# Designs tried in a protein design run: peptides against a protein of PDB entry 3ZOQ. Part 75

Target 1, 223 residues: chain A of PDB entry 3ZOQ
Amino acid sequence: QLLQDSWWNQLKEEFEKPYYQELREMLKREYAEQTIYPDSRDIFNALHYTSYDDVKVVILGQDPYHGPGQAQGLSFSVKPGVKQPPSLKNIFLELQQDIGCSIPNHGSLVSWAKQGVLLLNTVLTVRRGQANSHKGKGWERLTDRIIDVLSERERPVIFILWGRHAQMKKERIDTSKHFIIESTHPSPFSARNGFFGSRPFSRANAYLEKMGEAPIDWCIKDL

## One batch from the design tools (peptide; made by RFdiffusion4, then SolubleMPNN)

Design b2_p16_7_s4 (from b2_p16_7, 10 letters changed)
Fold by OpenDDE base, seed 3:
Structure b2_p16_7_s4 (fold): chain B 223 residues (1-223), chain A 16 residues (1-16)
Amino acid sequence: as target 1 above (223 residues)
Amino acid sequence: SAEDAAREAALAAAEE
């Protein structure tokens, strides 16, 4: 799977390391013996849609949705025609309350990705019906490196960190250059404890404007 | 953590 030149330049050394080779071999076995999501061609969709240089905002997820037809290689996003998961519904509720966007009739966040929102999961694959089944297999080291190279970038990035899992990555982010927006997770179990009312979308755009960057059009058109 | 568990639960609920 080929990456855009900008990401390749940042990550090429990782792909040569033993941990990634072991991960690759594991994945080959998993995709052969199990039903794995997303499709192998979609694993790096977050990097495909958003180049290293074009990243404006990062939204971290845990691992892909593990149901049929759901995961499309972007955190929190689901393919068109797929029922919106509870966390995604809450994201759209906050979006509506924050900046007035209508709730879309689908759950695809590709339009965000195309504008520079890196929708990155810390683990990029999962077995069907088994959340976190590929945790600790090597993805975290690669995605940590993705965070690191963004942190090292001179051009500022906005990191939106929902929940404790994502917030564990704060130590990797140079806050002298980059901005962090934190709240509880959009999950129904935690959304009322801080996610709702956190207004991450308007806050992100406020930072972008302050940096002289074009804001994100967070509103998603119906399909 | 509780939030991590909630995230996992949210992913599981996506199949519903």
Scores: peptide ipSAE 0.097, ipTM 0.741, DockQ to the pose 0.591
Fold by OpenDDE base, seed 5:
Structure b2_p16_7_s4 (fold): chain B 223 residues (1-223), chain A 16 residues (1-16)
Amino acid sequence: as target 1 above (223 residues)
Amino acid sequence: SAEDAAREAALAAAEE
């Protein structure tokens, strides 16, 4: 996959490193021998939709959905026509309560990505039916670098960190320049412990306005 | 943690 120039300039050195070459070789085998999600052409969709310079907000996920037709290379997002997973349903519930958006009839977050919301998973591939099957294979090193180069960027970024997995990345974020919104994960197992009522969408927009930037239109239209 | 386990469970239940 070809990355946008802005991301390529930030990440080109990573792709030459042995760890990434090993990851790439592993992925070639995995995609050939197993059912892997997302489609190989969609692995870097988060970077395709949101350039390095256009990032306003980052929402970190763990790894892709592992069911057929679900993952589209964006954290928490599912392709149109796919039933909304429980965490995504809760995200939309919070969105509705936070800023009054209607719940869309699909689960695609592409409209967020196009506005500068980087929907990044820390691991970018998964085997069908096997959550975290590609954990520890090299993706985390690349995605850590993505966080690092954003942290080093002069223009401020808002990081939305749902759950402790995402929050472990706080040490990589320069909080003197960047803003962090934290809560429990939107999963049904944790949403009632702090995610609901956390109002990340209005808080993000309030901070964007304070920075002199256009807010995100978080409301998603039906398809 | 319970929250970490919940995330993994949520991923496993993504097809629900």
Scores: peptide ipSAE 0.081, ipTM 0.737, DockQ to the pose 0.486; fails the geometry check
Fold by OpenDDE base, seed 2:
Structure b2_p16_7_s4 (fold): chain B 223 residues (1-223), chain A 16 residues (1-16)
Amino acid sequence: as target 1 above (223 residues)
Amino acid sequence: SAEDAAREAALAAAEE
């Protein structure tokens, strides 16, 4: 898939490596033989919406939603018209308590992505109804590289790491330059153990303001 | 772990 110039310059060497070629061949088979999400054209939507240079905040997810019409290539986000999944509902509840935003009538986080919030999953594809079915197939190496090149960037980035899976990436982040916001995962099974009340949105904006950057408008308008 | 299970459950519950 074609990437923006800023991301291509950072990742072009990865696409030439054997692991990525093997991943690509695997994906060709998967998309041909099974129902895979998201649509193949949407796999890199996070990178399409947010250029390397424009990244202000990173929110890490695990892998895409595996139900019909849900995944749109952005972590935690669902296409308009799709019922909000439980974790996303909790994200909006925290958003409301944190900075007073209303709960939107849809689950699309594209407005965040367009403002510099990189909504990146560790694994970028999934089989229908089979969570983590594409785990360990090569995506993690690419997405680790994405984290690495952001960590190496001089301009600071804010990493929001919900849950242990995301927090495992801390070792790749240069905390002398970049900021990390950590809490438990927004899932109903973990949100009450630290996610609620963590106020990641106001904290992220506080860091942005400290760096002299425009804050994110986290509030999402109804469609 | 419980948190790992929570993430899996969240994805499964997305179809609700």
Scores: peptide ipSAE 0.107, ipTM 0.747, DockQ to the pose 0.575; fails the geometry check
Fold by OpenDDE base, seed 4:
Structure b2_p16_7_s4 (fold): chain B 223 residues (1-223), chain A 16 residues (1-16)
Amino acid sequence: as target 1 above (223 residues)
Amino acid sequence: SAEDAAREAALAAAEE
């Protein structure tokens, strides 16, 4: 599967760099010798669903879910039929309180991605049952570049930064052009410390409307 | 094209 032209134009130089070639070789070995998530075909789903030019909102995650059948290459999202992880449940609770959406019977956020919500993890692969197992192997450099090229884009972007890990990327974002929505992470450990009541969905749409762009339909239909 | 081939190679890193 080919990367969309808009992303390829922004990232093609990265793929030629030694760090990415080393990452590629590492991944080949990992997928051959270990159970790695997501499926190799789904690694770049965030970029597949949301082109560079179509990005309206960015939601940063850390790394993929590491359980069977969960990760689908989108931050916080799980494949239909998969039990919603605690953080995702809290996201939907906030969504309901924020703008009145019903809790969907699945955890797929593909509908957001198709509307211009880039659901990007900073690390795009993980070993089964081993969170952050692919941290520091090169993904962060690529995803930093993704943030950088979005920051350099003239058309404004809204960055939703939940938790400290995501918020560390704030220094890479030109706040003279782009908007940032920050709160604690939706995890049960931190959600009550600021995530609940942060109303990121209505706030994001408010920014979009100010920019003259169509708001995101955040409500997710049952499957 | 060569560019298309490169794109596919980059995205299919773990599949090769």
Scores: peptide ipSAE 0.018, ipTM 0.533, DockQ to the pose 0.021

Design b2_p16_8_s1 (from b2_p16_8, 11 letters changed)
Fold by OpenDDE base, seed 5:
Structure b2_p16_8_s1 (fold): chain B 223 residues (1-223), chain A 16 residues (1-16)
Amino acid sequence: as target 1 above (223 residues)
Amino acid sequence: AEEEERQRALEERLAK
């Protein structure tokens, strides 16, 4: 099956719907005719690394990095050996200021994912060099469903929503059960307008502890 | 305001 059991049980109906079949057909053409990121095997990495039941925190991104070797199916994350993009650098700067973590020598956030941080983009593929090239093709409907099933989950989730695009998803989140951390986007264009100093990492951990859950080890080891 | 918001959204994506 396409996904691990926990997510499959939540999403299997989506994959049978016409919109997803159309998306799938589009992707077949795109991967055949264009350079598409991430690798097709990595599209659902966020769901592979973080099971439905293990989700503690969600960090929403827009769509994958569109440069060679960058995207690894996790929002904001880049493969080891890849130069850290500006937004990611700012994330690490805030991480350092927030909880004292050192700046890692790589940009992989896999360690977060393995601890229950769902690093979800709203659009899961992109054509090389063409940001948002796969916007409006069906991914948003699937990822909206992902947000919905998490919102419907009894066990609370923390949603970290950086920037307007992510914050547009607030209406889908049941704030009677779930916690939202909002700030401006870590992009250099917006980070100084609220992202820096927002301390999302300590705030997330404080809330996890309040809920009786283990905090996230946000500090990333060098490779 | 909406145009400004769209521009900021684009800038955020481009700076990613």
Scores: peptide ipSAE 0.047, ipTM 0.731, DockQ to the pose 0.229
Fold by OpenDDE base, seed 3:
Structure b2_p16_8_s1 (fold): chain B 223 residues (1-223), chain A 16 residues (1-16)
Amino acid sequence: as target 1 above (223 residues)
Amino acid sequence: AEEEERQRALEERLAK
């Protein structure tokens, strides 16, 4: 099957719907005719690393990095050996100021994902050099469903929503059960307007501890 | 490569 059992149980009905079938057909053409990121095997890496039941924190991104070798199926994350994008650099700066972590020598956030941080983009594919090229093609409906099934989960989730795009998903989150951490986007164009100093990492861990759950080790080791 | 990153940064700006 396409996904591990925990996510498959939540999403299997989506994959049978016409919108997803159309998305699949579109993607087949795109991957055949264009350079598409990430690798098709990595599209669902966020769900592979973090099971439905293991989700503690969700960090929403827009769409994958569109440069060669960058995207690895996790929001904001880049493969080892890839230059850290500006937004990611700012994320690490805030991480350092928030809880004292050193700046890692790579940009892979896999260690977060393995601890229950769902690094989800709302759109999961992109054409090389063409940001948002797969916007409105069906991914948003699937990822909305991912947010919905997490919102419906009884065990609380922490949603970190950086910027207006991510914050548009607030209406889908049951705040009677779940927690939301909001700020401006880590982009250089917006980080100084609220992202810096927002301390999302310590705040997330404070919620986790209040729930009696293990905190996230946000510090990333060098490779 | 840097131009592609600039484009992404602009898109991230649009996302606010």
Scores: peptide ipSAE 0.091, ipTM 0.726, DockQ to the pose 0.366
Fold by OpenDDE base, seed 2:
Structure b2_p16_8_s1 (fold): chain B 223 residues (1-223), chain A 16 residues (1-16)
Amino acid sequence: as target 1 above (223 residues)
Amino acid sequence: AEEEERQRALEERLAK
């Protein structure tokens, strides 16, 4: 099966629906004819690293990085050895100011994913050099369902929503059970308008503690 | 306000 059991039980019906079959056929053509990111084996990395039951925090991105070797199947994350993109640099600056973590010498957020931070993009593939090229092709319907099944979960989740695109998903989240942390996007164009100083990492851990859960170790070790 | 927000959203998408 495509996903591990906990996610498969939640999402298996989606993969049989016409919209996803059409998406799948589109992706087959795209990967055959063009350079698509991430690697096809990495598309669902966010769900591979963080099971449905283990999700503590969700960080929403839009779509993958479209440069060579960047996309890792995790929102905002880049493979080791890749230059940190501007938004990721700002994320680490806020992390340092928020809770005192050092700036890592790489951009991999896998350590967050392994602790229950679901690093989910709303669109899971992109053409090389063409941002948002796979928007409106079916991914949004699947990722909306991911948000929905998390919202329906009894155990609370913390949703970190940076920028307008992510915040548009707020209507799908049951705020009677789940916590939302909102700010402007970490992009250089918007970070100074509210992202810096928003302290999403300490706030997330504060919510986890209120829920009786272990906090996330947000600090990332050098490689 | 709506146009400004849309412009900001576009800029956020372009500067990943």
Scores: peptide ipSAE 0.034, ipTM 0.705, DockQ to the pose 0.241
Fold by OpenDDE base, seed 4:
Structure b2_p16_8_s1 (fold): chain B 223 residues (1-223), chain A 16 residues (1-16)
Amino acid sequence: as target 1 above (223 residues)
Amino acid sequence: AEEEERQRALEERLAK
């Protein structure tokens, strides 16, 4: 099956719906005719690394990086050996200032994903060099459902919402059960307007500890 | 302001 059991049980009905079938057919054409990122096998990496039941934190992105070798199927993350994009550099700067982590020599956030940080983009594919090229093609409906089923989960989740695009999803989150951490986007254009100093990592861990859960080890080891 | 932030973030992505 497409997903591991915990996510499949939550999302299997979506994959049978017409919108997703249309999306699937579109993607088949796109991957055949264009250079699409991430690799088709990596599209659902966020769900592969972090099961439905193991989600502790969600970090929302918009769509994948559109350069060669960058996208891992995880929001903000890049494969080892890839230059860290500006927003990711700022994320690591805030991480350092927030909780003292050293800046890693790579941009892979897989270690976060393995600890229960769902690194979810709202759109899961992109054409090379064309940001948002797959916007409005059906991904948003699926990823909205992902947010919905997490919101409906009894065990609380922490949602980190950087920038307006991510914050628009707040209306789908039951804030009586779940925690929201909001700030401006880590982009160089917005980071100094609130992202820097927002301390999302220590705040997330504070919530986890308050809920009786193990905190995330946000520090990333060099490769 | 929030919409402007979104646009700026998008511009940053396009510049990659």
Scores: peptide ipSAE 0.072, ipTM 0.742, DockQ to the pose 0.170

Design b2_p16_8_s2 (from b2_p16_8, 10 letters changed)
Fold by OpenDDE base, seed 2:
Structure b2_p16_8_s2 (fold): chain B 223 residues (1-223), chain A 16 residues (1-16)
Amino acid sequence: as target 1 above (223 residues)
Amino acid sequence: AAEEERQRREEERLAK
């Protein structure tokens, strides 16, 4: 897959490394022999919608939704016409309480991505019905590098880290330049333990304003 | 329905 020049310049060395070549060969077999999500052309959608230089906010997920038609290469996001997963519903509930946005009639976060919200999973593919089936196959090394090059960027970034898995990446972020917003995960199991009331959207915009940048329009229009 | 429930259970497991 072709990346934008800004991401290619940051990641080109990774694509030449043995681990990534092994990952590519694995993926070729997986896509040929099994049902893999997202569609192969959508794997890097987060990088396609949000260039390296345009990143304002990062929201980390673990791996793609593993149900039919769900994953679209963006963390927490689902394609239009797909029922909103429980965690995404809770994200929209917090969005409504935080800044007054209506709950959209779909689950696509593409409008966030187009504004500079990098919706990145740490693992970018999954087998149908098998969560974390592609864990430890090389994606984590690439996505760690994505976090690293953003951390090294002079222009500040806001990292939103929901839950323990995302928060494990905090050690890779230079907090002298970048801002971190942390809470429990939006999952029904953990949302009441700190996610609800965490107000990540207004807090992110407050940091953007302090940096002299345009805030994110977090409100999502109905389709 | 079944897929949604599996997804929910996995999200809950991963959130812990």
Scores: peptide ipSAE 0.035, ipTM 0.710, DockQ to the pose 0.572
Fold by OpenDDE base, seed 1:
Structure b2_p16_8_s2 (fold): chain B 223 residues (1-223), chain A 16 residues (1-16)
Amino acid sequence: as target 1 above (223 residues)
Amino acid sequence: AAEEERQRREEERLAK
């Protein structure tokens, strides 16, 4: 896939490396032989919607949803018309309690992405019905580089790290420049242990305002 | 406690 110039300038060296070429060859086989999500054209949607320079907030996910029609190439996001997964429902519950937004009738987070919220999974593809089936195949090296180049950016970024998997990336983030919001994961198994009441949306906007940047309009309109 | 946390993490991953 072709990337925006801003991301290409940051990542072009990675795409030339053997690990990425091997990943691409693996993916060609996977997409040909199995049902893989998201659609191959949607793999880099997070980078397509949010340029390197426009990133204000990063929300890290693990890997895409593995059910039909769900994955949209954005962490936690699902295509319109798809039932909201449990974690996403909890995200919207916290959004409502935090800043008073209504629960949307769909699960698309594209409006956040267009405002500078990088919705990045650490692994960008998955086999149908097989969570983390593409773990350890090369995506993590690329997405680590994405985190690194954002950490190296002079203009500050807010990293929202839900759960232990995302929080493991904290060591890659220069906290002298960037701000981190941490809580338990929005999953039903962990949300009541700290995610609910963590108010990540208002906290992110408060920090954006402190930096002299426009806040995110987190409220999502119905479709 | 350690086993419970491991189970929670796995369930968290699967539930997504």
Scores: peptide ipSAE 0.032, ipTM 0.697, DockQ to the pose 0.237
Fold by OpenDDE base, seed 4:
Structure b2_p16_8_s2 (fold): chain B 223 residues (1-223), chain A 16 residues (1-16)
Amino acid sequence: as target 1 above (223 residues)
Amino acid sequence: AAEEERQRREEERLAK
């Protein structure tokens, strides 16, 4: 796989490891034999949109949306023209309540990614209609390394960890350098238990400003 | 409580 130079320098050793070669071979079979999301060219979109050095914020997801046309290689994000999934709708509701942004007419978070928000899933592919079907196949080892190299970076990062799955990665984050924003997951099943009112967007910007960095423009324009 | 939490987590996973 081809990555930006900044990410390649951090991850090149992983791509040579047996686990990743096995993952690659598995993926070749999966994409050939089944419908896999996202498109193979979009698997690393999070890394394509946000270079290693440009990461300001990380938002962790679990695995891609498994419906047609949804996944675009960014956590929680869906391609334009796709109905916003329930969790994403709740994210936009919190965004509106937190900082007054209007709810966009699409679900693409690319504008966040371009500003330094790494929208990373821990598992980067999925079979159609089968959530977590590619769990335990090697992605977690790579994405753990992504978290590790960000944690080791001197320039601070803000990690937004929604729900227990994302929060399990907290142990890999050097909290002496990096900031963590935690709440329940934006899912309808958990959002009212802490996600709503957590104000992750204003809090993230407050940290960025404290570090002397430009805040994220979280508001998303209609297409 | 523990079972309810497990159920909620599973529902979160499925809901996306």
Scores: peptide ipSAE 0.033, ipTM 0.701, DockQ to the pose 0.234; fails the geometry check
Fold by OpenDDE base, seed 5:
Structure b2_p16_8_s2 (fold): chain B 223 residues (1-223), chain A 16 residues (1-16)
Amino acid sequence: as target 1 above (223 residues)
Amino acid sequence: AAEEERQRREEERLAK
C-alpha cells in the first residue's frame, strides 16, 4: 500500500528490511488461503486518515476484530452497520459520562481519525475467528517504529494506553515531551477496575489546550 | 492470582 508522504518519510527504511518483506510474503499467503481482516486495502487506514504531522492523540489497540465486516483498519472501530463490540460500547459509555456525548448508532471512529487521533493496533491483521493469529509475525516491529518516530517528534503527542498490552509501550515514549493517559482496558472484564471514570477524552482535550492545539471533537454523529 | 490474571487477559482479548 502507498502511504502518505509524511509517514513514508518516517517508515520507508522499515519497508526495505527483511522482517517486513517476510511479513508481506506471509500476508500474501494468508490473504490467498484464509479470510483475513481487515480488507487488504484497509490495513493502513490509521495512517491514511491521520498523517504523521497531524497526529495529536494515539489510541493503541492490540489487533483487529476478527468477525465478518467488523475491522476497518482502525483500533476499536467498526464499520457502519456493524454491532458495537463490548469494548467499544464501554468506550462510548465513558465518553458520555466524561463529556456528555450521545451514544452513536454506529461504531465508526473515522471522525476521530480525521481529527488527528491515530487509532493504531500493534498488529494490523488477523485471521477470521482467530484473535492474535498474526501476533509475532513482524507487525509489532513496524508499529513499534511508528511509536518511536512519534516519540521522537518535537511536537507533543498524547498517548492513551488502555490495558497492559498498550501500557507495555510506555517505555518507548519520551514522557519529557509527550503525555500519557493510562487506565484499565475498556473490555467488560476490566472496565470497572479503572476505565470507567478515567475521563480520557476530557483529559486529552485539556492537554491539547495546554499545548495550544485545538481539542478533539469526540462526539460522534449518527449516520 | 496469576492464573486469574492470565484468564482475565485472555478474556479481555476475546472481548474486544
Scores: peptide ipSAE 0.033, ipTM 0.699, DockQ to the pose 0.241; fails the geometry check

